Peptides against a protein of PDB entry 3OAK. Designs and how they scored, part 8

Target 1, 145 residues: chain A of PDB entry 3OAK
Amino acid sequence: DDLEQYLDEKILRLKDEMNIAAQLDIDTLNKRIETGDTSLIAMQKVKLLPKVVSVLSKANLADTILDNNLLQSVRIWLEPLPDGSLPSFEIQKSLFAALNDLPVKTEHLKESGLGRVVIFYTKSKRVEAQLARLAEKLIAEWTRP

## One batch from the design tools (peptide; aimed at target 1 E79 P80 K125)

Design b1_p11_5_s2 (made by RFdiffusion4, then SolubleMPNN; from b1_p11_5, 6 letters changed)
Fold by OpenDDE base, seed 1:
Structure b1_p11_5_s2 (fold): chain B 145 residues (1-145), chain A 11 residues (1-11)
Amino acid sequence: as target 1 above (145 residues)
Amino acid sequence: SYDERLEAAVE
């Protein structure tokens, strides 16, 4: 199916872009730590965030998103950074909101590692209370009988 | 239980 193939390629391209953005930010922050250059700011994920949110919000892409393990890249974006800090508040808020509308199943949590990361957000003292509650809501939905 | 389902879904 031509449409199915097109959608797969679209999601896989985004997945690659997300992974590159995450790595570039990690590299920037590692260099900041090593050199002490406080002018180095990691901005690649923030720049790509609008595109990520746009794709995650499309109902017709839900199956393609889940089948191609885009949630692995979402997990990567949520992981702590080299200096121990968390991704920006905007990234956390946008991703948790987008995840709430996806029909995530147990198999998707296992293959992406997303479940463990979201659990981290439910108990971390570095997370805003508002976002911790959103994380708790997601965990509750994913563990429903 | 909830804890059992959480473990099954995450681990």
Scores: peptide ipSAE 0.036, ipTM 0.645, DockQ to the pose 0.054
OpenDDE base, seeds 2, 3, 4, 5: peptide ipSAE 0.035, 0.034, 0.034, 0.032; ipTM 0.653, 0.662, 0.656, 0.682

Design b1_p11_5_s3 (made by RFdiffusion4, then SolubleMPNN; from b1_p11_5, 4 letters changed)
Fold by OpenDDE base, seed 5:
Structure b1_p11_5_s3 (fold): chain B 145 residues (1-145), chain A 11 residues (1-11)
Amino acid sequence: as target 1 above (145 residues)
Amino acid sequence: SYDEYLEASAD
């Protein structure tokens, strides 16, 4: 099917872009630590965030998103950074909101590792209270009988 | 921290 192929390619391209953005930010922060150059700022994920949110919000892309394991890239974006910090408040809030509207199943959580990172957000002292509550809401939905 | 995340994920 031509449409299905088009959608698969679209999501796979975004997945690649997300992974590249995450790695570039990691490289920037590692270089900042190594050189002491405080002018180095990781900005690649936040620049790409609007596009990610736009795609995740489209109901007609849900199956394609889940089938191509885009949630693995979402997990990567949520992981702590080399300096021990978490991704920006806006990234956390936007991704948690988008995840709430996706029909995520146990199999998707396992293949992406998303469940583990979201549980981390419910327990971390570095997470804002309102975002910890959003993480808890997701866990509750995913563990429903 | 990332170390804390890895530790939590291992459990």
Scores: peptide ipSAE 0.105, ipTM 0.753, DockQ to the pose 0.166
OpenDDE base, seeds 1, 2, 3, 4: peptide ipSAE 0.073, 0.071, 0.085, 0.074; ipTM 0.719, 0.720, 0.731, 0.724

Design b1_p11_5_s4 (made by RFdiffusion4, then SolubleMPNN; from b1_p11_5, 6 letters changed)
Fold by OpenDDE base, seed 3:
Structure b1_p11_5_s4 (fold): chain B 145 residues (1-145), chain A 11 residues (1-11)
Amino acid sequence: as target 1 above (145 residues)
Amino acid sequence: SYDEYLESSVE
């Protein structure tokens, strides 16, 4: 199926872009820590966020997103940065909102590691209350009998 | 830390 192949390639390209953005931000912050240059700001994920949100919001891409383990890249984007800080408020909010609309199954959580990171957000003292509630809602839905 | 959290979550 030409359409399915096209969609797979589209998602895999985005996955690669997300991973590159994450690594660039990590490299930036590691250099910031090493050199003390406070002018170094990690912005690659934020720049790519609109595209990520757009893709995650498309119902016709849900199967392709889940089948290609794009959630692994979502998990990576949610993980704490080298300086211990969390991703920006906007990244957290946007991703949690998008995840709420995806038909995520247990197998997707396991292969991506997303479940563990979201649980982390329910326990962290540094997470904004609003976002902690969103994380809790996701966990409740995923663990629902 | 998150790393410590992951370690504690390993079964």
Scores: peptide ipSAE 0.262, ipTM 0.799, DockQ to the pose 0.134
OpenDDE base, seeds 1, 2, 4, 5: peptide ipSAE 0.094, 0.106, 0.098, 0.092; ipTM 0.728, 0.735, 0.733, 0.728

Design b1_p11_6 (made by RFdiffusion4; failed a check: a repeat of another design)
Pose (drawn by RFdiffusion4):
Structure b1_p11_6 (pose): chain A 145 residues (1-145), chain P 11 residues (1-11)
Amino acid sequence: as target 1 above (145 residues)
Amino acid sequence: EELEIWEEIKE
């Protein structure tokens, strides 16, 4: 029905917006490298983050989020950038907190690649200790026999 | 080092 299509469209639009924001930040960081222009900063993901957090925090949107592979975009947002730098602390913390509340299943991890990037957050030296503990906790919630 | 760790994990 119309309501279901409306919700799918809402999540699909957010997925594309998140992908565009990540790609624009990557272009900015590549441009920053090719040209050593130190004034260049990547802020598109930070600008969109409140909209992403608002959608991820709604329990009645969990099915729509999971069914439409929005977690693929979340993985993209958590990936290290071309120079090895991580996204801002606010992005990391907001995304991990939202993952703690979502009923993520193996099929979602498989389609999104989210598990691979969370393992990176347990190894990275640049990740704050509290967020590493959150990543480890999530890895544990997902590697249950 | 961050990218090397990442390449090992994603591959």

Design b1_p11_6_s1 (made by RFdiffusion4, then SolubleMPNN; from b1_p11_6, 3 letters changed)
Fold by OpenDDE base, seed 1:
Structure b1_p11_6_s1 (fold): chain B 145 residues (1-145), chain A 11 residues (1-11)
Amino acid sequence: as target 1 above (145 residues)
Amino acid sequence: EELKIWEEIES
């Protein structure tokens, strides 16, 4: 119906915005490495984060979020950066918290690749202990029979 | 496009 169509379009627009933000940050950091200019700061994801969190927190959008594979963009935001570093602490914390409230199923994990990325966060020594625990909690819930 | 940078880091 009209409402469902509207919600689909809204989520797909956000998905596109998230993907663009991620690529712009990658480009910034690649240039930083190439030029040695340490004044170059990647901030596009951080700037968009409040909007992402707002959308992910709305229960009435859960089905639309999952059906349109927004979790693929969430996975992209969690990817390590060109220098091997991880996205900001706030991005990790906010996304893990938001994911905890979504009814994520195995099929969503497969089509987004999110499951494998979150497992990475449970193993990496670059991840803060409190965030590793959040990642472990998600894995436990997603693998629950 | 699907990014898989984490796979390279993990390896």
Scores: peptide ipSAE 0.028, ipTM 0.619, DockQ to the pose 0.186
OpenDDE base, seeds 2, 3, 4, 5: peptide ipSAE 0.024, 0.021, 0.020, 0.024; ipTM 0.588, 0.561, 0.570, 0.607

Design b1_p11_6_s2 (made by RFdiffusion4, then SolubleMPNN; from b1_p11_6 with E7K K10I)
Fold by OpenDDE base, seed 4:
Formats: sequence, structure tokens, C-alpha cells
Structure b1_p11_6_s2 (fold): chain B 145 residues (1-145), chain A 11 residues (1-11)
Amino acid sequence: as target 1 above (145 residues)
Amino acid sequence: EELEIWKEIIE
């Protein structure tokens, strides 16, 4: 119906914005590596984060989020960056909090690749302990029979 | 090391 279409379009727009933000940050950091210009700071994801959090926190959008594979963009946002760094702590914290409240199913994990990146957060030495624990919790939940 | 871990996971 009209509402469903509206919500789908809303989420798909956000997904696109997220992907663009991620790529812009990647481009920035690649250029930073290439040129040595330390003034280049990747901030596109951080700038968009409030909007992402706002959407992910809305219970009425859960189905739309999952159906449109927004989790793929969440995965992308969580991936290590070209210089080996991780996304900002705020991004990590916000996204993991949001993931904890979403009814993520196996099918969503498969189509998004989210499981892999969350596993990464259980193994990385640079992840804050609290987030590593949350990552472990999520993996445990997602791997339950 | 993080990149190594990540690369192994995505293989």
C-alpha cells in the first residue's frame, strides 16, 4: 500500500545515502594514504549517523529495514577502513545497539554479510570490550538453533 | 592485524 511504499522508499534512500557516505570516507582515507595529507578526515558516516540511528530505532521500520537489506549498509559501515582503522566508536556503539534491538534472522545475515563483520568485532584487538561483548552476544543469539 | 583478521573472515 501507500504507506509501505513510502517506507520502502525511505529506507532505500537511506541505504543509498549510507553507501555513498561509506564510499566517500573510503575515498578520503585512500587519498590520505596516497598523499600523506593528514588533514584529510573521513567524517561522512559520522555526519549521517544521527539519521541512521533515528531510522534504526523506530520499531515500525524494522520490517522495512530488514526487507530492504539495510543491514548490508550497516555491515559496510562497520567494516575496517583502508588504513586498517575501525569506524568511530560512536558509529560502532550506535549500530551495535540498534542491531541488538532488531529481529535479525538468518536470512538477513546471509543477504547482508552482517554476521561476518560482527564476528570480526569479536576478534579485533582494537574494539572496546563492551562492544566486543555485545558482538559476542549477537553472534550467540544468531547462531542459536 | 585487524586487516588480516578481516581478510581471513571474508575469504
Scores: peptide ipSAE 0.532, ipTM 0.937, DockQ to the pose 0.914
OpenDDE base, seeds 1, 2, 3, 5: peptide ipSAE 0.524, 0.517, 0.525, 0.516; ipTM 0.936, 0.935, 0.936, 0.935

Design b1_p11_6_s3 (made by RFdiffusion4, then SolubleMPNN; from b1_p11_6, 4 letters changed)
Fold by OpenDDE base, seed 4:
Structure b1_p11_6_s3 (fold): chain B 145 residues (1-145), chain A 11 residues (1-11)
Amino acid sequence: as target 1 above (145 residues)
Amino acid sequence: EELEIYKEILS
């Protein structure tokens, strides 16, 4: 199907872009740590976030998102950074909001590792309470029999 | 710290 193929390719391209953005931010922060140059700021994910949110918010893309393991990139975006910091609050908030509306299944959690990072957000001391609660909600939903 | 917490979860 032409449409399905188009959507798959679109999501896969976004996935690649997300992964690149994440790596660039990691590289930036590693360099910041290495050099002490405090002017180095990781902003690639933030710059791409609107596009990510736009895609994740489209109900008609849910299956494509899940089938192509875009959640792996979501997981990557949520992971703690080399300097121990977390991604920006906006990234966290946007992604968790999107996750809350996706029909995530066990298989998607397994192939993406998303479950573990969301568990992390229930434990981190630097996560805003509202997002920690949402993380807990998601875990409860994903682990209910 | 966050990295340690996450690494523990991954272990």
Scores: peptide ipSAE 0.494, ipTM 0.938, DockQ to the pose 0.894
OpenDDE base, seeds 1, 2, 3, 5: peptide ipSAE 0.485, 0.490, 0.486, 0.477; ipTM 0.937, 0.938, 0.937, 0.935

Design b1_p11_6_s4 (made by RFdiffusion4, then SolubleMPNN; from b1_p11_6, 4 letters changed)
Fold by OpenDDE base, seed 2:
Structure b1_p11_6_s4 (fold): chain B 145 residues (1-145), chain A 11 residues (1-11)
Amino acid sequence: as target 1 above (145 residues)
Amino acid sequence: DELKIWEEIES
């Protein structure tokens, strides 16, 4: 199916872009630590965030998103940075909101590692209370019988 | 290992 193939390629390209953005931000922050140049700001994920949210919000892409394990890249975006900090408030909020509307199943959580990461956000004292509540909501939905 | 990273941050 031509459409199916097109959608697969679209999602796989985004997945690659997300992974690259994450690595570039890591590189930026490592360089910031090494040089002491506080003007170095990691912004690649933030720049790409609108595109990610747009894709995640499209119902017609849900199966393609899940089948291609895009959630693995979402998990990567939620992981801590070299300086020990968490992703920006905006990234957390936007991703949690987008995840809330996806038909995520147990198998997707396992193959992406997303489940464990979101659980972390329910426990961390460094996470904003409102975001912790969003994470809790996701966990509750994913563990519903 | 993501779990290890999380545990280290929260310790």
Scores: peptide ipSAE 0.030, ipTM 0.616, DockQ to the pose 0.221
OpenDDE base, seeds 1, 3, 4, 5: peptide ipSAE 0.026, 0.026, 0.028, 0.029; ipTM 0.607, 0.617, 0.615, 0.620

Design b1_p11_7 (made by RFdiffusion4)
Pose (drawn by RFdiffusion4):
Structure b1_p11_7 (pose): chain A 145 residues (1-145), chain P 11 residues (1-11)
Amino acid sequence: as target 1 above (145 residues)
Amino acid sequence: SFDENAAIALA
């Protein structure tokens, strides 16, 4: 019905917006490298983050989020950038906190690649200790026999 | 791309 299509469209729009924001930040960081212009900063993901957090935090949107592979975009947002730098602390914390609340299943991890990037957060030296503990906790919740 | 970037970040 219309309501279900409306919700799917809402999540699909957010997925594309998140992808555009990540790609624009990546372009900015490549541009920052090719040209050593130190004033260049990547802020599109940070600008969109409240919208992403608002959607991820609604329990009645969990099915729609999971069914439409929005977690693929979340993985893209957590990936290290071309110079090896991580996204801002606010992005990391907000995304991990939202994942703690979502009923993520193996099929979702498979389609999104989210599990691979979370393991990176348990190994990275640049990740704050509290977020490493959250990442380890999530890996544990997902590697149950 | 992730593997390459992750290798750089972990170096």

Design b1_p11_7_s1 (made by RFdiffusion4, then SolubleMPNN; from b1_p11_7, 3 letters changed)
Fold by OpenDDE base, seed 3:
Structure b1_p11_7_s1 (fold): chain B 145 residues (1-145), chain A 11 residues (1-11)
Amino acid sequence: as target 1 above (145 residues)
Amino acid sequence: SFEKNAAIALS
């Protein structure tokens, strides 16, 4: 199926772009820590966010997203940064909203490691209350017998 | 690593 192949390749390209953006931001922050240069600002994920949101919002891409483990890249984007900070509020809000609408199954949680990171968001005092509650909701749904 | 960064964030 030509369409299925096209969609798979599209998602895999986005996955690579997301991973690169995350690593570039990590590198920027590590350099900032090392040099003390406060002009170094990590913005690669923020720049790519609109494209990520656009893809994650497409209902017809849900199966392709899950089958290609795009949730691993979502997990990476949500992880705390080397300086202990969190990704921007907009990144958190957008990704949690997207997760709330995806039919995430146990197998997807295992292969992505997403569960552990979302649990972190239920414990962090730096997370906005509305997102902490959403994280709790997701954990409850994902752990239902 | 996630574990290290999470520990920093939660400290």
Scores: peptide ipSAE 0.524, ipTM 0.938, DockQ to the pose 0.857
OpenDDE base, seeds 1, 2, 4, 5: peptide ipSAE 0.518, 0.522, 0.516, 0.520; ipTM 0.937, 0.937, 0.936, 0.937

Design b1_p11_7_s2 (made by RFdiffusion4, then SolubleMPNN; from b1_p11_7, 3 letters changed)
Fold by OpenDDE base, seed 2:
Structure b1_p11_7_s2 (fold): chain B 145 residues (1-145), chain A 11 residues (1-11)
Amino acid sequence: as target 1 above (145 residues)
Amino acid sequence: SFEENAALALS
């Protein structure tokens, strides 16, 4: 129906925006590495984060989020960066919180690649203990027989 | 790649 179509388009637009933000941050950090210009700071994801959080927090959007593979963009946002750093703590915290409230199924994990990245967060020494524990919780839930 | 960046992050 009209509402469903509207919501699909809304999520797909956000997905595109997220992917663009991620790529721009990667480009910024690569340039920083190449030039040594420490004034270059990757901020595109952080700038977009409030909008992402707003969407992910809407319970009535859960199906639309999952059906349109927005989790792929969430996965991309969580990936380690070219300089070996991780996305900001706020990004990690917000996205893991959102993931904890979504009814993620095996099919969503497969199509998004999210599982591999979350496993990474269980191993990284750069991850705050609180978030590492949450990552472990999610993995346990997602691998539940 | 993810694998390369992950390895760097874990090093």
Scores: peptide ipSAE 0.461, ipTM 0.926, DockQ to the pose 0.854
OpenDDE base, seeds 1, 3, 4, 5: peptide ipSAE 0.449, 0.459, 0.456, 0.454; ipTM 0.923, 0.926, 0.925, 0.925

Design b1_p11_7_s3 (made by RFdiffusion4, then SolubleMPNN; from b1_p11_7 with S1R)
Fold by OpenDDE base, seed 5:
Structure b1_p11_7_s3 (fold): chain B 145 residues (1-145), chain A 11 residues (1-11)
Amino acid sequence: as target 1 above (145 residues)
Amino acid sequence: RFDENAAIALA
């Protein structure tokens, strides 16, 4: 199917872009640590965030998103950075909001590792209360009978 | 202290 192929390619390209953005930010922060150059700022994920949010919000892309394990890249974006910090408030908020509209199943959580990361956000004292509540909502939805 | 970063990395 031409449409399915187009959508798969679209999501896989975004997945690659997300992974690259995450790695570039990691590289930037590692360089910041090793050089002491505080002018080095990790901005790649922030720059790509609007596109990620746009894609995640499309109902017609839900199956393609889940089938291609885009949630693994979402998980990567939520992981701690080399300096121990978490991704920006806006990244957390936007991703948690977008995840609420996806029909995520147990198999997708296992494949992506997203479940464990979101659970972390429900427990960590470094997470803003507002975002912890969003994470709790997701866990509740994913674990309901 | 518990290493939260390690816990997330293993997710």
Scores: peptide ipSAE 0.056, ipTM 0.728, DockQ to the pose 0.164
OpenDDE base, seeds 1, 2, 3, 4: peptide ipSAE 0.052, 0.052, 0.054, 0.039; ipTM 0.732, 0.732, 0.732, 0.667

Design b1_p11_7_s4 (made by RFdiffusion4, then SolubleMPNN)
Fold by OpenDDE base, seed 3:
Structure b1_p11_7_s4 (fold): chain B 145 residues (1-145), chain A 11 residues (1-11)
Amino acid sequence: as target 1 above (145 residues)
Amino acid sequence: SFDENAAIALA
């Protein structure tokens, strides 16, 4: 119906925006590494974060979010950057918090690859303790019998 | 995954 189509388009537009933001940040950091220009700062994901969090928090969008594999873009945002660093603390914290309220199922984890990335956050010594705990909570929820 | 570093998290 009209509403369903509208919601699908809304989520797909956000998904595209997220992917573009991630790629722009990667390009910025690759150029920074290549040129040594420390004035180059990757901030596209941070700029878009409030919109992402807002959408992920909408209960009426949960099915649309999961059906359109928005979690793949969430996974992309959580992946290590070209210099080996992790996304900002705020991105990690906000996304882990938002994920906690979504009815994520095994099929969504498989099609997005999100599970493997979150497991990484439970094991990495580069991750802040409080965020590792949030990641552990998600894994526990997703693996409940 | 965009690069080798990203692949580490997915491995």
Scores: peptide ipSAE 0.053, ipTM 0.737, DockQ to the pose 0.331
OpenDDE base, seeds 1, 2, 4, 5: peptide ipSAE 0.043, 0.050, 0.045, 0.045; ipTM 0.724, 0.737, 0.715, 0.722

Design b1_p11_8 (made by RFdiffusion4)
Pose (drawn by RFdiffusion4):
Structure b1_p11_8 (pose): chain A 145 residues (1-145), chain P 11 residues (1-11)
Amino acid sequence: as target 1 above (145 residues)
Amino acid sequence: SLEEEAYEAFH
């Protein structure tokens, strides 16, 4: 029905917006490298983050989020950038907190690649200790026999 | 570095 299509469209639009924002930040960081222009900063993901957090925090959107592979875009947002730097602390914390509340299943991890990037957050020396503990906790919730 | 290798592995 119309309502279900409306919700799918809402999540699919957010997925595309998130992907565009991540790609624009990557272009900015490549541009920053090719040209050593130190004024260049990547802020598109930060600008969109409140919209992402608002959608991820709604329990009645969990099925739509999971069915439409929005977690693929979350994994893109958590990936290290071309120079090895991580996204802002606010992005990391907001995304991990939202993941703690979502009923993520193996099939979602498989389709999104989210599990691979979370393991990176348990090894990275640039990740704050509290977020590493959250990442470890999530890996544990997902590697249950 | 670990981060650069992780970036390459994800892409």

Design b1_p11_8_s1 (made by RFdiffusion4, then SolubleMPNN; from b1_p11_8, 6 letters changed)
Fold by OpenDDE base, seed 4:
Structure b1_p11_8_s1 (fold): chain B 145 residues (1-145), chain A 11 residues (1-11)
Amino acid sequence: as target 1 above (145 residues)
Amino acid sequence: SLEKEFFKEMH
């Protein structure tokens, strides 16, 4: 219906925006590596983060979020960057928090690849302990019988 | 298993 279509389009637009932001940050960091210009700072994801969090926090969007595989874009945002660094602490924290409230199922984890990435966060020595615990909590929830 | 599929390590 009209509402479903509206919500789908809303989420798909955000998904696209997220993917673009991620790519722009990747491009920035690749250029930073190439040129050594330390003034190049990847900020696109951080700038978009409030909108992402806002959307992810809306209960009425949960089904639309999951059905449109927005979690794929969440996964992309969580992946290590070209310089080997991880996304900002705020991105990690905010996304993990938001994910905790979503009714994520195995099928969503598979189609998005999110499960694999979150497992990484439980194991990586580069991840802050606080965030590793959040990742562990997600894994525990997702593997609950 | 299904879990093994999506929990495969990134590296």
Scores: peptide ipSAE 0.033, ipTM 0.662, DockQ to the pose 0.133
OpenDDE base, seeds 1, 2, 3, 5: peptide ipSAE 0.027, 0.032, 0.029, 0.033; ipTM 0.659, 0.674, 0.657, 0.660

Design b1_p11_8_s2 (made by RFdiffusion4, then SolubleMPNN; from b1_p11_8, 7 letters changed)
Fold by OpenDDE base, seed 2:
Structure b1_p11_8_s2 (fold): chain B 145 residues (1-145), chain A 11 residues (1-11)
Amino acid sequence: as target 1 above (145 residues)
Amino acid sequence: SEGIEFYKEMH
C-alpha cells in the first residue's frame, strides 16, 4: 500500500546515502594516502550516523530495513578502510547497538554479508575490547538454533 | 594494511 511504498523508498534512499558516504570516505582516505595530506579526514559516515541510528532504532521500520537489505550498507560501513583503520569507535558502537535490537535472521546475514564482518570484529586486535564483546554477543545471538 | 588483510583472509 501507500505506506509500505513510502517506507520502502525511505529505506532505499538511506541505503543509497550510506553507500555514497562510505565511498566518499574511501576516496578521502585514498587521497590522504596518495598526497600525504594529513588534514584530509573522512567524515561522511560520521555526519550521516545520527540519521542511520535514528532509522535503525525505529521498530516500525524493522521489516522494511531487513527486506530492503539495508544491512548490506551497514556491513559496508563496518569494513576496514583503505588506510587499514576501522570505522570510528562511535560508528562501531552505534551500529552494534542498533543491530542488537533488530530481528536479524540467517537469510539477512547471508544476503548482506554482515555475519562475516562482525566475526572480524571478534578477532581483530585493533578493536576495542568492549566492542569485541558486543560483536561476540551478536554472533552468539545469530548462531542460536 | 594489517586490518584489511585480516578481513580479506576471512572471506
Scores: peptide ipSAE 0.186, ipTM 0.807, DockQ to the pose 0.454
OpenDDE base, seeds 1, 3, 4, 5: peptide ipSAE 0.173, 0.180, 0.173, 0.182; ipTM 0.797, 0.804, 0.796, 0.808

Design b1_p11_8_s3 (made by RFdiffusion4, then SolubleMPNN; from b1_p11_8, 5 letters changed)
Fold by OpenDDE base, seed 5:
Structure b1_p11_8_s3 (fold): chain B 145 residues (1-145), chain A 11 residues (1-11)
Amino acid sequence: as target 1 above (145 residues)
Amino acid sequence: SLGEEFYKEMH
């Protein structure tokens, strides 16, 4: 119906915006490596984060989020950057918190690749202990029989 | 993915 179509378009637009933000940050850091210009700072994901959190927190969007594989874009945002660094503390914290409230199923983890990335956060020594615990909580919930 | 590659490198 009209509402479902509206919600699909809303989520697909956000998905596109998230993917663009991720790519722009990658481009910025690659240029920083190539030129040595330390004034180049990747900020696109951080700028978009409030909007992402707002959408992920809305219960009425849960089905639309999952059906349109927005979790793939969430996975992309969590991946390490070209310089080996991880996304900002705020990005990690906000996304882990939002994921905790979504009815994520095995099929969603497979089609998005999110499961493997979150497992990475439980193992990495570069991740803050607080955030590693949040990642562990998600894995425990997703693997519960 | 980059995440998967980094995960593999850790093991």
Scores: peptide ipSAE 0.036, ipTM 0.670, DockQ to the pose 0.211
OpenDDE base, seeds 1, 2, 3, 4: peptide ipSAE 0.035, 0.024, 0.031, 0.025; ipTM 0.672, 0.636, 0.652, 0.632

Design b1_p11_8_s4 (made by RFdiffusion4, then SolubleMPNN; from b1_p11_8, 6 letters changed)
Fold by OpenDDE base, seed 1:
Structure b1_p11_8_s4 (fold): chain B 145 residues (1-145), chain A 11 residues (1-11)
Amino acid sequence: as target 1 above (145 residues)
Amino acid sequence: SLEIEFFKEMH
């Protein structure tokens, strides 16, 4: 119906915006490595983060979020950057918190690749302890019979 | 996507 179509379009637009933000940050960091200009700072994901969190927190959008594989873009935002570093503390914390309230199923984890990425966060020594605990909580919930 | 590179870093 009209509402479902509107919600699909809303989520797909956000998905596109997230993917663009991720690529722009990658481009910035690649240029930083190439030129040695340490004044170049990747800020696109951080700027978009409040909007992402707002959408992920809305119960009426849960089915649309999952059906349109928005979690793929969440996974992309959590991936290591060109220099091997991880996304900002705020991005990690906000996304893990938001994911905790979504009814994520195995099929969503497979089609998005999110499960594998979150497992990485439970094992990596580069991740802050409190964030590793949040990741572990998600894995425990997703693997629950 | 950096998925392939990410996978390499995981193993």
Scores: peptide ipSAE 0.029, ipTM 0.662, DockQ to the pose 0.190
OpenDDE base, seeds 2, 3, 4, 5: peptide ipSAE 0.028, 0.027, 0.028, 0.035; ipTM 0.660, 0.652, 0.656, 0.680; seed 5 fails the geometry check

## One batch from the design tools (peptide; aimed at target 1 P82 V117)

Design b1_p12_1 (made by RFdiffusion4)
Pose (drawn by RFdiffusion4):
Structure b1_p12_1 (pose): chain A 145 residues (1-145), chain P 12 residues (1-12)
Amino acid sequence: as target 1 above (145 residues)
Amino acid sequence: SVAVTQTHTLEV
């Protein structure tokens, strides 16, 4: 029905917006490298983050989020950038907190690649200790026999 | 659909 299509469209639009924001930040960081212009900063993901957090925090959107592979976009948002730098602390914390509340299943991890990037957060030296503990906790919730 | 550039290959 119309309501279900409306919710799918809402999540699909957010997915595309998140992908555009990540790609624009990547272009900015490449541009920052090719040209050593130190004033260049990547802020598109930070600008969109409240919208992403608002959607991820609604329990009644969990099915729509999971069915439409929005977690793929979340994984992109957590990936290290071309120079090896991580996204801002606010993005990391907000995304991990939202993942703690979502009923993520193996099929979602398989389609999104989210599990691979969370393992990176348990190894990275640049990740704050409290977020590493959250990442380890999530890996544990997902590697149950 | 919007394609996103892969920046790094991650290992587990």

